# Peptides against a protein of PDB entry 3ZN8: the designs that were tried, part 5

Target 1, 125 residues: chain A of PDB entry 3ZN8
Amino acid sequence: LEEYDKIQKKMEDVMEGKGKLTLRDVYAQIIALRKMGPLSKVLQHIPGLGIMLPTPSEDQLKIGEEKIRRWLAALNSMTYKELENPNIIDKSRMRRIAEGSGLEVEEVRELLEWYNNMNRLLKMV

## One batch from the design tools (peptide; made by RFdiffusion4, then SolubleMPNN)

Design b1_p8_7_s1 (from b1_p8_7, 5 letters changed)
Fold by OpenDDE base, seed 5:
Structure b1_p8_7_s1 (fold): chain B 125 residues (1-125), chain A 8 residues (1-8)
Amino acid sequence: as target 1 above (125 residues)
Amino acid sequence: LLLAQQLL
């Protein structure tokens, strides 16, 4: 409960322009969602998702859960400074994160691109 | 919520 309320308040502060979304905030959200159970259970608790999107197949849920595990490995391989300011992640840092997480550089790039797209959308609100 | 909506 308390971790969820902290994440909600942080999301509100970001939406009000009082802050920025960081990869630390992303990490905290992923961990909170994983405490609720498998991705399948988390998606079942999202109101209106089954009206806007087809219910993901069991294979799509497994792919999504594997992607989350890979992103957690990347996040665990980041420094505190990188988590707080992902924009400092250059090609050398991205390669180090990939090597430390056992991921391809492309997978680390995909996480950073996703983060950049999210942070752009949150600045347009 | 936002993370789960963009992983789809």
Scores: peptide ipSAE 0.066, ipTM 0.658, DockQ to the pose 0.378
Fold by OpenDDE base, seed 3:
Structure b1_p8_7_s1 (fold): chain B 125 residues (1-125), chain A 8 residues (1-8)
Amino acid sequence: as target 1 above (125 residues)
Amino acid sequence: LLLAQQLL
């Protein structure tokens, strides 16, 4: 509860232009959600999701859970400086993170692109 | 919650 409220307040501060979303904030949110159980259980606790999105198949939920596990491996292979300022992650850092996490460099790039897209959307609100 | 909606 307290960790979730801190993450929510941080998202509000970013939407108000009072802060920046970091990969540390992303990591904290993924961990808070995973404490609620498997992705299927987390999605069941989101009010109105079944009205806004088609119910994911069990196979889509498994794919999503595996993608979250891979992204956590990448995030665990990042330095504190990279988590706080992902814009410093160059090709050499991406390769190191991929090697340390057992991922392809493309999977690390996909996480960074997703983060950049999310941080752009939060600045447009 | 925006995280889970964009991962699917």
Scores: peptide ipSAE 0.081, ipTM 0.665, DockQ to the pose 0.390
Fold by OpenDDE base, seed 1:
Structure b1_p8_7_s1 (fold): chain B 125 residues (1-125), chain A 8 residues (1-8)
Amino acid sequence: as target 1 above (125 residues)
Amino acid sequence: LLLAQQLL
């Protein structure tokens, strides 16, 4: 409960322009979501999702959970400096993270692209 | 919540 409230407050601060979203904040949110149970239970707690999206198939839920596991492996292979400032992740760092996580470089690139897209959206609000 | 909405 207390960890969830800290993550919510951090998300509010970022939405208010009082902070920057980091990959450490992403890691903390993924861990909090996983503590709530399977991705299927997490999706049931998102207001309006069941009205805008068809209920995900069991196979789509498995794919989503596998993607989260892969992103956690990448995040666990990052240094604290990379988690706090992902903009320092060059091609050499990205290859090291991929090798250390057992992922393709493309999967690490996808995580970084998602993070960059998220930060662009948060700056448009 | 916001991360789960963008993983879909």
Scores: peptide ipSAE 0.086, ipTM 0.677, DockQ to the pose 0.401
Fold by OpenDDE base, seed 2:
Structure b1_p8_7_s1 (fold): chain B 125 residues (1-125), chain A 8 residues (1-8)
Amino acid sequence: as target 1 above (125 residues)
Amino acid sequence: LLLAQQLL
């Protein structure tokens, strides 16, 4: 509970422009969500999601859970400096992270692109 | 919440 509340407060601070979202924050959020159960249970607890989005098929939930698992492997292969400052992750660092996580470099790039897109959206609010 | 909304 306390770890979730800290993450939520940090997300609020970032949404208020008082902070920067890091990959450490992403990691902490994924872990907090996974402590609530499988992605299927987490999605069921999102108010309005079942009204605004078609209920994901069981196969879509499995794909999403596997993507989260892969992103956790990538995040676990990052240094603390990379997690705090993802903008330092160059092609050499991406390759090392991919090799250390058993992922393709493309999958690590997708995680970083997703993070960059999220951090851009949070700056527009 | 935001992570789950972008994975769909």
Scores: peptide ipSAE 0.066, ipTM 0.660, DockQ to the pose 0.377

Design b1_p8_7_s2 (from b1_p8_7, 5 letters changed)
Fold by OpenDDE base, seed 1:
Structure b1_p8_7_s2 (fold): chain B 125 residues (1-125), chain A 8 residues (1-8)
Amino acid sequence: as target 1 above (125 residues)
Amino acid sequence: LLLAQLLL
């Protein structure tokens, strides 16, 4: 509970422009969400999601859970310096992370692209 | 909750 509240406050500070989103913040949040149970249970607790999006099929939930597992494998293969400053991740670092996580380089690139897109959206608010 | 909104 106390660790979850610290992670939520950190994410609120980032959303308010008081902080920078890092891959460490992403990792901590994914771990907190996984402690709440399957992605299906987490999605049921998001207010307004069932009004804006159709209820995900069981197959869509399985795909989402697999994507989260793959992203955690990539994040676990990163150094602390890479998690805190993802902009240092070059092609050589991406290949090392992919090899260490059992992923394709394209899957590591997708995670980094998603992170970059999120960090751009957070700067427009 | 906030990260689940970011993952969608």
Scores: peptide ipSAE 0.137, ipTM 0.724, DockQ to the pose 0.348
Fold by OpenDDE base, seed 5:
Structure b1_p8_7_s2 (fold): chain B 125 residues (1-125), chain A 8 residues (1-8)
Amino acid sequence: as target 1 above (125 residues)
Amino acid sequence: LLLAQLLL
């Protein structure tokens, strides 16, 4: 509960333009969500999601859980400086992260692209 | 909540 409230408050500060979303924040949230159970249980606790999105199939939930596992492997292979400032991740760092996580460079690129798109969206609010 | 909504 207390760790979740700290993460929510930090997201509010980012939404208010008082902060920047980092990959450390992404990591902390993924871990907090996983403490609630598998992605299927987490999605059941999101109010209004079943009204805005069709209920994910069991196969979509498995794909999402696998994607989260791969992203956690990438995040665990990052340095503290990379987690706090993902913009320093060049092609050489991206390759090192991929090799250290057992992922394709394209999968690490997808995580960074998602993060960049998210951080752009949060700056427009 | 927001990250779980945006991972879909």
Scores: peptide ipSAE 0.134, ipTM 0.717, DockQ to the pose 0.369
Fold by OpenDDE base, seed 2:
Structure b1_p8_7_s2 (fold): chain B 125 residues (1-125), chain A 8 residues (1-8)
Amino acid sequence: as target 1 above (125 residues)
Amino acid sequence: LLLAQLLL
């Protein structure tokens, strides 16, 4: 509970422009969400999701849980410096992270693109 | 919660 509240407050500070979202913050949030249970249980606790999105099929939930597992493997293969400053991740670092996580370089790139898109959105608020 | 909404 206390770790989750610290992560939420830090996300609020980032949304207020008081901070920068890092991959460490992403990692900590994914871990906090997984402590609530499987992705299916996490999605059930999101108010309004069932109104704004069609209820995911069981297969979509399995795909989403697998995606989270892969992203955690990538994040666990990153250095502390990379987690705090993802912009230092070049092609050589991406390849090392992919090899260390058992992922394709494209999957590591997709995580970084997602993170960059999130940081762009947070700067427009 | 916001990151779980953005992972889909």
Scores: peptide ipSAE 0.131, ipTM 0.717, DockQ to the pose 0.412
Fold by OpenDDE base, seed 3:
Structure b1_p8_7_s2 (fold): chain B 125 residues (1-125), chain A 8 residues (1-8)
Amino acid sequence: as target 1 above (125 residues)
Amino acid sequence: LLLAQLLL
């Protein structure tokens, strides 16, 4: 519970432009959400999700859970400097992260692109 | 919560 509240407050601070979203913040959120149970149970705790999104199929939930596992493997293969400042991740670092996580370089690139897109969205609020 | 919505 306390980890979740700290992470929510950090997201509010980022949404207010008082902070930067890092991959450490992403990691902490994924871990907090996984402690609540399977992705299906986590989604049931999001007010208004059933109004904004169609109820995901069981197969879509499995795909989402596998994507989260892969992203956690990538995040666990990053240095603290990379987690705090993902913009330092060059092609060499990205390859090392892929090799250390058992992922394709493209999957690590997808995580970084998602992170960049999310930071762009959070700066427009 | 916002991250769970963006991971879908």
Scores: peptide ipSAE 0.140, ipTM 0.722, DockQ to the pose 0.407

Design b1_p8_7_s3 (from b1_p8_7, 5 letters changed)
Fold by OpenDDE base, seed 5:
Structure b1_p8_7_s3 (fold): chain B 125 residues (1-125), chain A 8 residues (1-8)
Amino acid sequence: as target 1 above (125 residues)
Amino acid sequence: LLLEQQLL
């Protein structure tokens, strides 16, 4: 409970421009979401929300879950310094992370690109 | 390296 509240407060601080989103924060969020179950199942239990949100197909949910699992494997293969400052992840580090996680280097690059895009959007709020 | 054991 206390760890979840720290993650939520840090997300609020980042959304308010008071904090920096790191890959450690991304990892903690993914783990929190997985503990709550698929967000789609949580949202399907809210009366009226299932009418307003396009329910992803079961196949889209499986694809999304596999993508998250692969990204968790990449994150689990990162050092603390890389999680705290993803900008230090060069081609050599990406290759090491890919080899350590059983992923393609392109999949590690895609995670980092997603993170960079998210961190750019959070700076515009 | 399970990052779960390092975030506790």
Scores: peptide ipSAE 0.099, ipTM 0.740, DockQ to the pose 0.046
Fold by OpenDDE base, seed 2:
Structure b1_p8_7_s3 (fold): chain B 125 residues (1-125), chain A 8 residues (1-8)
Amino acid sequence: as target 1 above (125 residues)
Amino acid sequence: LLLEQQLL
């Protein structure tokens, strides 16, 4: 709970333009969501969100979990400087991270693209 | 492994 509240406050500070979302913040968020386990599924069952989020099929959940596991392996292969400043990750760094995580370079690129898109969206709010 | 030790 306390770790989740710190991550939420960090996300709020970023949306207010008071901070920067880093890959360290992303890693912390993924770990917090995984520790919450089925409680993250409870948010999908709140009848008040007015968006019938299509309950992902059990197969879509497994695919999503495997993708998150791969992204955690990539994150675990990054240096502290890369996690704090993902914009320094060049093609050479991406290859090293891919090799160190047992991933394709494209999977590391996809994680960085997702991060960049998320960080752009948070600056537009 | 190294990140779990830096996130605590």
Scores: peptide ipSAE 0.082, ipTM 0.728, DockQ to the pose 0.047
Fold by OpenDDE base, seed 1:
Structure b1_p8_7_s3 (fold): chain B 125 residues (1-125), chain A 8 residues (1-8)
Amino acid sequence: as target 1 above (125 residues)
Amino acid sequence: LLLEQQLL
């Protein structure tokens, strides 16, 4: 509960322009969501998602959970400096993270692209 | 890296 409230406050501070979303914040969010149970239960607690999206199939939930697990492996292979400032992650760092996590470089790129897209959306609100 | 132990 207290970890979730810290994450919500951090998201509010970022939306108000008082902070920057980092990959450390992303990691904390993923861990807090996983502590709440399977991804299926987390999606049920998001207001409005059940009205705008068809209930994901059991196979789509398994794919999403595996993707989150792979992203956690990538995040666990990053340095603190990379987590706090993801913009320093060049092609050499990205390859090292992929090798250290047992992922393809494309999967590490997808995580960074998702982060960049989220950080752009939060700056346009 | 025990990232979970350093976020606490």
Scores: peptide ipSAE 0.083, ipTM 0.724, DockQ to the pose 0.047
Fold by OpenDDE base, seed 4:
Structure b1_p8_7_s3 (fold): chain B 125 residues (1-125), chain A 8 residues (1-8)
Amino acid sequence: as target 1 above (125 residues)
Amino acid sequence: LLLEQQLL
């Protein structure tokens, strides 16, 4: 609970322009959400999500949990400098991260694309 | 694994 509240406060500070979202923050969020329980329980606690999105099937939840596990492996293979400034991750760094995590380069690219899209959205608020 | 050791 206390770790989740610290992460929410940091997201608020970033949305107010008082900071930047990093991959370290993404990692901390994933770990905090996993400590709360299965992705199914986390989704049930998000107000309004059940109105905006169809209830995920059990198979969709398993796919989502596997994707999160793979992204954690990628994050665990990054350097501190890459986590703090993901924009330095070139094709060579991306390949090293993929090899070190047992992932395809495309999966590492997808994580970085997701992060870049989140940072663009947070700058438009 | 490596990141957990760097965040502690």
Scores: peptide ipSAE 0.107, ipTM 0.752, DockQ to the pose 0.046

Design b1_p8_7_s4 (from b1_p8_7, 3 letters changed)
Fold by OpenDDE base, seed 1:
Structure b1_p8_7_s4 (fold): chain B 125 residues (1-125), chain A 8 residues (1-8)
Amino acid sequence: as target 1 above (125 residues)
Amino acid sequence: LLLAEKLL
């Protein structure tokens, strides 16, 4: 509970422009959501999602859980400096993270692109 | 909640 409230406050501070979203913040939030149970249970607790999206199939839920596991493997292969400042992740660092996590370089690139897109959206609010 | 809505 206390960790979840700290993550929510950090997200509020970022939305108010009082902070920057880091990959450490992403990691902490994925872990907090996974403590609530499988992705299927987490999705059931999101207000309005069942109105905006059709109920995900069992196969879509399995794909989503696998994607989260792969992103956690990539995040676990990053240094604390990379997690706090993802902008330092060059092609050499990205290859090392891929090799250390057993992922393709493209999967690490997709995580970084998602993070960069998220940070752009948070700056437009 | 806010990141789960943005992971989709």
Scores: peptide ipSAE 0.065, ipTM 0.687, DockQ to the pose 0.358
Fold by OpenDDE base, seed 5:
Structure b1_p8_7_s4 (fold): chain B 125 residues (1-125), chain A 8 residues (1-8)
Amino acid sequence: as target 1 above (125 residues)
Amino acid sequence: LLLAEKLL
Protein backbone atom coordinates (compact mmCIF):
# COMPACT_ATOMS: atom_id res chain seq x y z
CA LEU B 1 0.00 0.00 0.00
CA GLU B 2 2.58 2.69 1.06
CA GLU B 3 4.85 2.03 -1.98
CA TYR B 4 1.84 2.27 -4.30
CA ASP B 5 0.77 5.60 -2.72
CA LYS B 6 4.33 6.97 -3.20
CA ILE B 7 4.20 5.96 -6.89
CA GLN B 8 0.76 7.59 -7.32
CA LYS B 9 2.03 10.82 -5.68
CA LYS B 10 5.12 10.76 -7.95
CA MET B 11 2.84 10.30 -10.97
CA GLU B 12 0.67 13.25 -9.83
CA ASP B 13 3.83 15.41 -9.43
CA VAL B 14 4.84 14.46 -13.04
CA MET B 15 1.32 15.25 -14.36
CA GLU B 16 1.46 18.65 -12.57
CA GLY B 17 4.81 19.35 -14.37
CA LYS B 18 6.69 19.24 -11.00
CA GLY B 19 8.74 16.26 -12.19
CA LYS B 20 9.87 14.07 -15.11
CA LEU B 21 8.80 10.48 -15.71
CA THR B 22 11.91 8.27 -15.59
CA LEU B 23 12.51 4.57 -16.22
CA ARG B 24 13.12 4.31 -12.44
CA ASP B 25 9.50 5.44 -11.94
CA VAL B 26 8.38 2.86 -14.55
CA TYR B 27 10.40 0.12 -12.79
CA ALA B 28 8.96 1.02 -9.36
CA GLN B 29 5.41 0.98 -10.80
CA ILE B 30 5.89 -2.44 -12.44
CA ILE B 31 7.30 -3.91 -9.18
CA ALA B 32 4.41 -2.45 -7.12
CA LEU B 33 1.85 -3.92 -9.56
CA ARG B 34 3.65 -7.32 -9.49
CA LYS B 35 3.05 -7.43 -5.70
CA MET B 36 -0.71 -7.59 -6.49
CA GLY B 37 -0.07 -10.83 -8.43
CA PRO B 38 0.04 -11.91 -12.11
CA LEU B 39 -0.93 -9.40 -14.85
CA SER B 40 -4.39 -11.07 -15.06
CA LYS B 41 -5.18 -10.10 -11.42
CA VAL B 42 -3.72 -6.58 -11.87
CA LEU B 43 -5.90 -5.91 -14.95
CA GLN B 44 -9.04 -7.11 -13.06
CA HIS B 45 -8.40 -4.30 -10.50
CA ILE B 46 -8.22 -1.49 -13.13
CA PRO B 47 -11.62 0.31 -13.15
CA GLY B 48 -13.00 1.10 -16.62
CA LEU B 49 -10.43 -0.99 -18.57
CA GLY B 50 -13.13 -3.56 -19.44
CA ILE B 51 -15.24 -0.70 -20.91
CA MET B 52 -12.38 0.74 -23.03
CA LEU B 53 -10.71 -2.56 -24.02
CA PRO B 54 -12.10 -6.06 -24.61
CA THR B 55 -11.20 -8.49 -21.80
CA PRO B 56 -7.78 -9.87 -22.79
CA SER B 57 -7.67 -13.55 -23.77
CA GLU B 58 -5.51 -15.94 -21.71
CA ASP B 59 -2.96 -15.92 -24.59
CA GLN B 60 -2.86 -12.07 -24.62
CA LEU B 61 -2.27 -12.12 -20.83
CA LYS B 62 0.64 -14.59 -21.29
CA ILE B 63 2.15 -12.36 -24.04
CA GLY B 64 1.76 -9.28 -21.78
CA GLU B 65 3.33 -11.11 -18.81
CA GLU B 66 6.31 -12.20 -20.96
CA LYS B 67 6.70 -8.62 -22.28
CA ILE B 68 6.77 -7.27 -18.68
CA ARG B 69 9.37 -9.94 -17.72
CA ARG B 70 11.57 -8.94 -20.70
CA TRP B 71 11.23 -5.20 -19.91
CA LEU B 72 12.19 -5.89 -16.25
CA ALA B 73 15.30 -7.72 -17.51
CA ALA B 74 16.21 -4.67 -19.64
CA LEU B 75 15.56 -2.26 -16.71
CA ASN B 76 17.70 -4.42 -14.37
CA SER B 77 20.54 -4.19 -16.95
CA MET B 78 20.46 -0.35 -16.95
CA THR B 79 22.71 1.88 -14.84
CA TYR B 80 21.19 4.27 -12.28
CA LYS B 81 22.10 7.19 -14.61
CA GLU B 82 20.28 5.51 -17.54
CA LEU B 83 17.16 4.82 -15.41
CA GLU B 84 17.08 8.48 -14.22
CA ASN B 85 17.89 9.94 -17.67
CA PRO B 86 16.98 7.46 -20.47
CA ASN B 87 17.84 10.07 -23.14
CA ILE B 88 21.57 9.24 -22.62
CA ILE B 89 20.97 5.71 -23.99
CA ASP B 90 22.77 5.68 -27.34
CA LYS B 91 23.28 2.72 -29.72
CA SER B 92 26.27 1.45 -27.68
CA ARG B 93 24.35 1.56 -24.36
CA MET B 94 21.29 -0.02 -26.00
CA ARG B 95 23.43 -2.91 -27.33
CA ARG B 96 25.04 -3.40 -23.87
CA ILE B 97 21.58 -3.47 -22.23
CA ALA B 98 20.34 -6.00 -24.81
CA GLU B 99 23.42 -8.26 -24.31
CA GLY B 100 23.18 -7.98 -20.48
CA SER B 101 19.44 -8.83 -20.46
CA GLY B 102 19.49 -11.58 -23.14
CA LEU B 103 17.17 -9.46 -25.36
CA GLU B 104 17.27 -8.33 -28.96
CA VAL B 105 18.34 -4.69 -29.50
CA GLU B 106 14.91 -4.14 -31.12
CA GLU B 107 13.16 -5.08 -27.83
CA VAL B 108 15.25 -2.53 -25.89
CA ARG B 109 14.44 0.02 -28.63
CA GLU B 110 10.70 -0.77 -28.25
CA LEU B 111 10.88 -0.12 -24.45
CA LEU B 112 12.67 3.23 -25.05
CA GLU B 113 10.19 4.22 -27.78
CA TRP B 114 7.28 3.41 -25.43
CA TYR B 115 8.94 5.54 -22.70
CA ASN B 116 9.53 8.44 -25.14
CA ASN B 117 5.89 8.31 -26.29
CA MET B 118 4.63 8.30 -22.66
CA ASN B 119 6.92 11.21 -21.73
CA ARG B 120 5.62 13.18 -24.77
CA LEU B 121 1.98 12.57 -23.74
CA LEU B 122 2.75 13.72 -20.15
CA LYS B 123 4.19 17.02 -21.52
CA MET B 124 0.95 17.73 -23.44
CA VAL B 125 -1.17 17.58 -20.23
CA LEU A 1 0.56 0.33 -19.21
CA LEU A 2 -1.39 1.73 -16.18
CA LEU A 3 0.08 5.20 -16.76
CA ALA A 4 -1.17 5.08 -20.38
CA GLU A 5 -4.62 3.88 -19.19
CA LYS A 6 -4.94 6.84 -16.73
CA LEU A 7 -4.13 9.31 -19.56
CA LEU A 8 -7.03 8.00 -21.75
Scores: peptide ipSAE 0.053, ipTM 0.681, DockQ to the pose 0.159
Fold by OpenDDE base, seed 4:
Structure b1_p8_7_s4 (fold): chain B 125 residues (1-125), chain A 8 residues (1-8)
Amino acid sequence: as target 1 above (125 residues)
Amino acid sequence: LLLAEKLL
């Protein structure tokens, strides 16, 4: 609970333009949510999600858990400079991260694209 | 390599 509240407050500060969302913040959020249990339990704690989204099938939950595991492997294979400033991650850095995590370069690219899309959305609110 | 880059 206390670690989750610290992450929520940091996300509020970023939405107010007082900070930048980094991949370090994404990593901390994923770890805090995983302490609540499997993805199924995490989704039950999001207000309004049960009204807006159909209940995920067991197979969709397994795919989501594997995706989170793969993204954590990529994040663990980044340098501190890359986690704090993901915009420095070029093609050479993406290849190194993929090789270090046992992932395809496309999967590292997908994580970075997701991060860039989140930062664009947070600037439009 | 990566461990050395995390220490710099």
Scores: peptide ipSAE 0.122, ipTM 0.768, DockQ to the pose 0.029
Fold by OpenDDE base, seed 2:
Structure b1_p8_7_s4 (fold): chain B 125 residues (1-125), chain A 8 residues (1-8)
Amino acid sequence: as target 1 above (125 residues)
Amino acid sequence: LLLAEKLL
């Protein structure tokens, strides 16, 4: 609970422009949410999601859970410096992270692109 | 919350 509340407060601070979202924050949030159960249970606890989104099929939930697992493998293969400053991740670092996580370089690139898009959106609020 | 809502 306390770790989740710290992550939420940090996300609120980032939404208020008082902070920067890092991949460490992403990692910590994924882990905190996964402590509540599989993605299906986490989604059930999001107010309004079941009204705004069609209930994901069991297969869509499995795909989402596998994607999260792959991204966790990538995040676990990053250095603390990379997690705090994802902008230092060049093509050489992406290749190392991919090799260390058993992923394609494209999957690591997709995670970084998602992070960059997220961090841009959070700065527009 | 925001991470799960944007992973869909």
Scores: peptide ipSAE 0.070, ipTM 0.693, DockQ to the pose 0.391

Design b1_p8_8_s3 (from b1_p8_8, 4 letters changed)
Fold by OpenDDE base, seed 2:
Structure b1_p8_8_s3 (fold): chain B 125 residues (1-125), chain A 8 residues (1-8)
Amino acid sequence: as target 1 above (125 residues)
Amino acid sequence: RLLAEYLL
């Protein structure tokens, strides 16, 4: 609970322009949500999500849970400097992270693209 | 993680 509230407050601060969302924050968020259970259980506890999004199939939930595991593996293979400042992650760092996590470089790139898109959206709100 | 920080 306390870790989740800290993450929500940090997201609010970033939306207000009072900070930067980092991959450390993303990591902390994923871990906090996973402490509540599998992705299927977490999604069931998000108010209004079942009204805005079609109920995911069991196969979609399995795919999503596997994607989260892969992203956690990538995040665990990053340095503290990379987690705090993802913009330093070049092609060489991406390859090292991929090798260290047992992922394709494309999967590491997808995580970074997702992060960059999220950080752009949060600056527009 | 610590090993990756020592290598870079």
Scores: peptide ipSAE 0.128, ipTM 0.753, DockQ to the pose 0.030
Fold by OpenDDE base, seed 1:
Structure b1_p8_8_s3 (fold): chain B 125 residues (1-125), chain A 8 residues (1-8)
Amino acid sequence: as target 1 above (125 residues)
Amino acid sequence: RLLAEYLL
């Protein structure tokens, strides 16, 4: 609970322009959500999501769970400076992260693209 | 040397 409240407050601060979402914040969010249980239980705890989204198939939950695991492997292969300032991650850094995590460079790029898109959306709300 | 610049 306390870790989740810290994450929520950090998201509010970013929406208010008082902060920046980092990959460290993303890592903390993923870990906090994982502590609530499997993705299926996490989705059940989001108010309105279970009413507005079709219940994911068991296969969709497995795919989502695998994607989270792969992103955690990438995040665990990043330096502290990269986690705090993801914009410094160039092609050479992406390759190192991919090699260190056992991922394709394309999957590291996809994580960074997702982060960039999320950080843009949070500034528009 | 190049790896150290990415680890620091």
Scores: peptide ipSAE 0.129, ipTM 0.700, DockQ to the pose 0.026
Fold by OpenDDE base, seed 4:
Structure b1_p8_8_s3 (fold): chain B 125 residues (1-125), chain A 8 residues (1-8)
Amino acid sequence: as target 1 above (125 residues)
Amino acid sequence: RLLAEYLL
C-alpha cells in the first residue's frame, strides 16, 4: 500500500510538470501492482473500472498477465541509464535487450512506443 | 484509476 501511494504521488507530480516519468518508474509501478496479486485481482480493486471497461474474459486476463511478464523481462534486461533515459535505446541496444529477455525485437519496440506515448500524454495534461 | 489507464 505505502509503495503504491508513493508511485501514484510521483505520477501526479509528473502530470503537474514536476519531474519526468522513466522506465524505472514504470518498473516500480508494475512491481507494486504485482504485490497486490495477479492482474485479475488488481483490476477488481480499481473503483469504476467495471463501469468504464467491459469485464475482461479469462483469456484476455491471461494475455494481459503474459504481456506484463514479458515487459518485466525487457525492463530487467535494461541498464540503469536506459531505464532513466529510454531515448538512448538504439537498434543495437534494442536487439541486446530482446536477446537478454528472450523477446522479439518488435516486443521491445512496442514497450518503448507505449512508454513514449504515455510520456507524451502525461506532458499534455 | 491513473495506473490502470497507464497500463492499458
Scores: peptide ipSAE 0.129, ipTM 0.657, DockQ to the pose 0.307
Fold by OpenDDE base, seed 5:
Structure b1_p8_8_s3 (fold): chain B 125 residues (1-125), chain A 8 residues (1-8)
Amino acid sequence: as target 1 above (125 residues)
Amino acid sequence: RLLAEYLL
């Protein structure tokens, strides 16, 4: 509960322009959500998701859970400096993260692109 | 993580 409230407050502060979302914040959020169980259970606990998004198939849930697992491996392979300031992640750092996590460089790039898109979206709300 | 931060 307390970790979840800290994450919500951090998201509110970022939406209000009082803060920056980091990959550390993303990591903390993923871990907090995963404490609720598999992605299927987490999605069932998001109010209004069934109204805003089509109910994902069981196969889509498995793909999403696998993707989250891979992104956690990437996040675990990042330094504290990289988690706090993802903009320092160049091609060399991205390759090291991929090798250290057993991922393709493209999968690490996809995580960083998702983060950049999310951080842009939160600044427009 | 910590080792990579010490080396970079």
Scores: peptide ipSAE 0.134, ipTM 0.765, DockQ to the pose 0.030

## One batch from the design tools (peptide; made by RFdiffusion4, then SolubleMPNN)

Design b1_p9_1_s1 (from b1_p9_1, 6 letters changed)
Fold by OpenDDE base, seed 4:
Structure b1_p9_1_s1 (fold): chain B 125 residues (1-125), chain A 9 residues (1-9)
Amino acid sequence: as target 1 above (125 residues)
Amino acid sequence: LSVLLQLLS
């Protein structure tokens, strides 16, 4: 809980333009959330989510958990330099990460695309 | 939270 609050504050600072979101930050946030329990329990602790989003089915929760697990595997297969600056990840690095994590290259690409989109949104705020 | 939600989307 304490680590989650620290990460949340850091995310707020990034949203205010006081920092840069890295994949290291994403990793830390996922780990902090995982310490709270399964995705179902995490979602229950999110204020207002139950009002804004329909309650996910059990199958949707399982799919979400699997996606988180896969992304963690990818992140665990990255170097510190890649986590801090994902823009250095070329096709060769992406393939290595995919092989090391047991993922398809397309899944690693999806993670990187998500990160890039997130950073673009944060820069607009 | 926003990061997790976007991960699931």
Scores: peptide ipSAE 0.112, ipTM 0.710, DockQ to the pose 0.411; fails the geometry check
Fold by OpenDDE base, seed 3:
Structure b1_p9_1_s1 (fold): chain B 125 residues (1-125), chain A 9 residues (1-9)
Amino acid sequence: as target 1 above (125 residues)
Amino acid sequence: LSVLLQLLS
């Protein structure tokens, strides 16, 4: 809970134009939420989700849980410098991360693209 | 929580 609150504050700071969201922040948030249990339990604690999104099927939850697990493996294979500044991750670093995590390079690229899109979105709020 | 939502999308 404390970690979640720190991340929420960090997101607020980013939205106010102070600093930036990093992959370390993303990692910390995922870990904090996963301590609550499986994705199905985590989703139950998200206020307003049921209003904004249709209830995911059991199969969709399994897919989501697997995706989170894979992204955590990628994040665990990154250096501290890469987590703090993902922009330094070139093709060589992506390949290393993919090999270390047991993922395809395309999956690592997808994570980085998602991060970039998220960080851009948060700064636009 | 926007992070988690985007993970599922």
Scores: peptide ipSAE 0.111, ipTM 0.713, DockQ to the pose 0.359
Fold by OpenDDE base, seed 2:
Structure b1_p9_1_s1 (fold): chain B 125 residues (1-125), chain A 9 residues (1-9)
Amino acid sequence: as target 1 above (125 residues)
Amino acid sequence: LSVLLQLLS
């Protein structure tokens, strides 16, 4: 819980332009959320989510949980420098990460694209 | 939460 609160505060600081979101931050957030239980349980604890988003089916929850596992595998295969500065991840690094995580290169690319899109959105706020 | 939601999208 304390770790989760620290991560949330950092996320807020990033949203306010006081910090930079890194993949380390993403990793920490995922780990903190997973400590609360499976994705299904985590989603149940999010106030207002049921109002903004349709209740996911059991199959959708399973897909989401699997995607999280894959992203964690990718993140666990990254170096500290890559987590702190994902922009250094070139094609060679991406392939290494994919091989180390048992993922396709395209899945690693998807994670990085998501991260880049997130950072773009945060800069607009 | 925002990260998790986008993981599902």
Scores: peptide ipSAE 0.102, ipTM 0.706, DockQ to the pose 0.348
Fold by OpenDDE base, seed 5:
Structure b1_p9_1_s1 (fold): chain B 125 residues (1-125), chain A 9 residues (1-9)
Amino acid sequence: as target 1 above (125 residues)
Amino acid sequence: LSVLLQLLS
């Protein structure tokens, strides 16, 4: 709970323009949430989600859990410098990360594009 | 939580 609160505070600071969201921050948040248990249990702790979204099926939960696992594999294959500054990830680094994580290069590219889109969104707030 | 939701969307 304490670790989770620290991560939430960091996210709030980023949203207020006091910091920069990094992939390290993303990684830390995913790990903190996973300590609560499987994705099904994690989703039960998300305020308002049950009101806004229908309860996911077992198959949807499995798909989500697999996606999280794959993204964590990519993050675990990055260097500390890459996690702190993903903009340095060129084609060579992206291929290395894909090979190290057992993912397709396109999946690593998708992660990076998601990160870039998230940062753009946060800067507009 | 917001990061995870965006990841899954």
Scores: peptide ipSAE 0.100, ipTM 0.705, DockQ to the pose 0.421

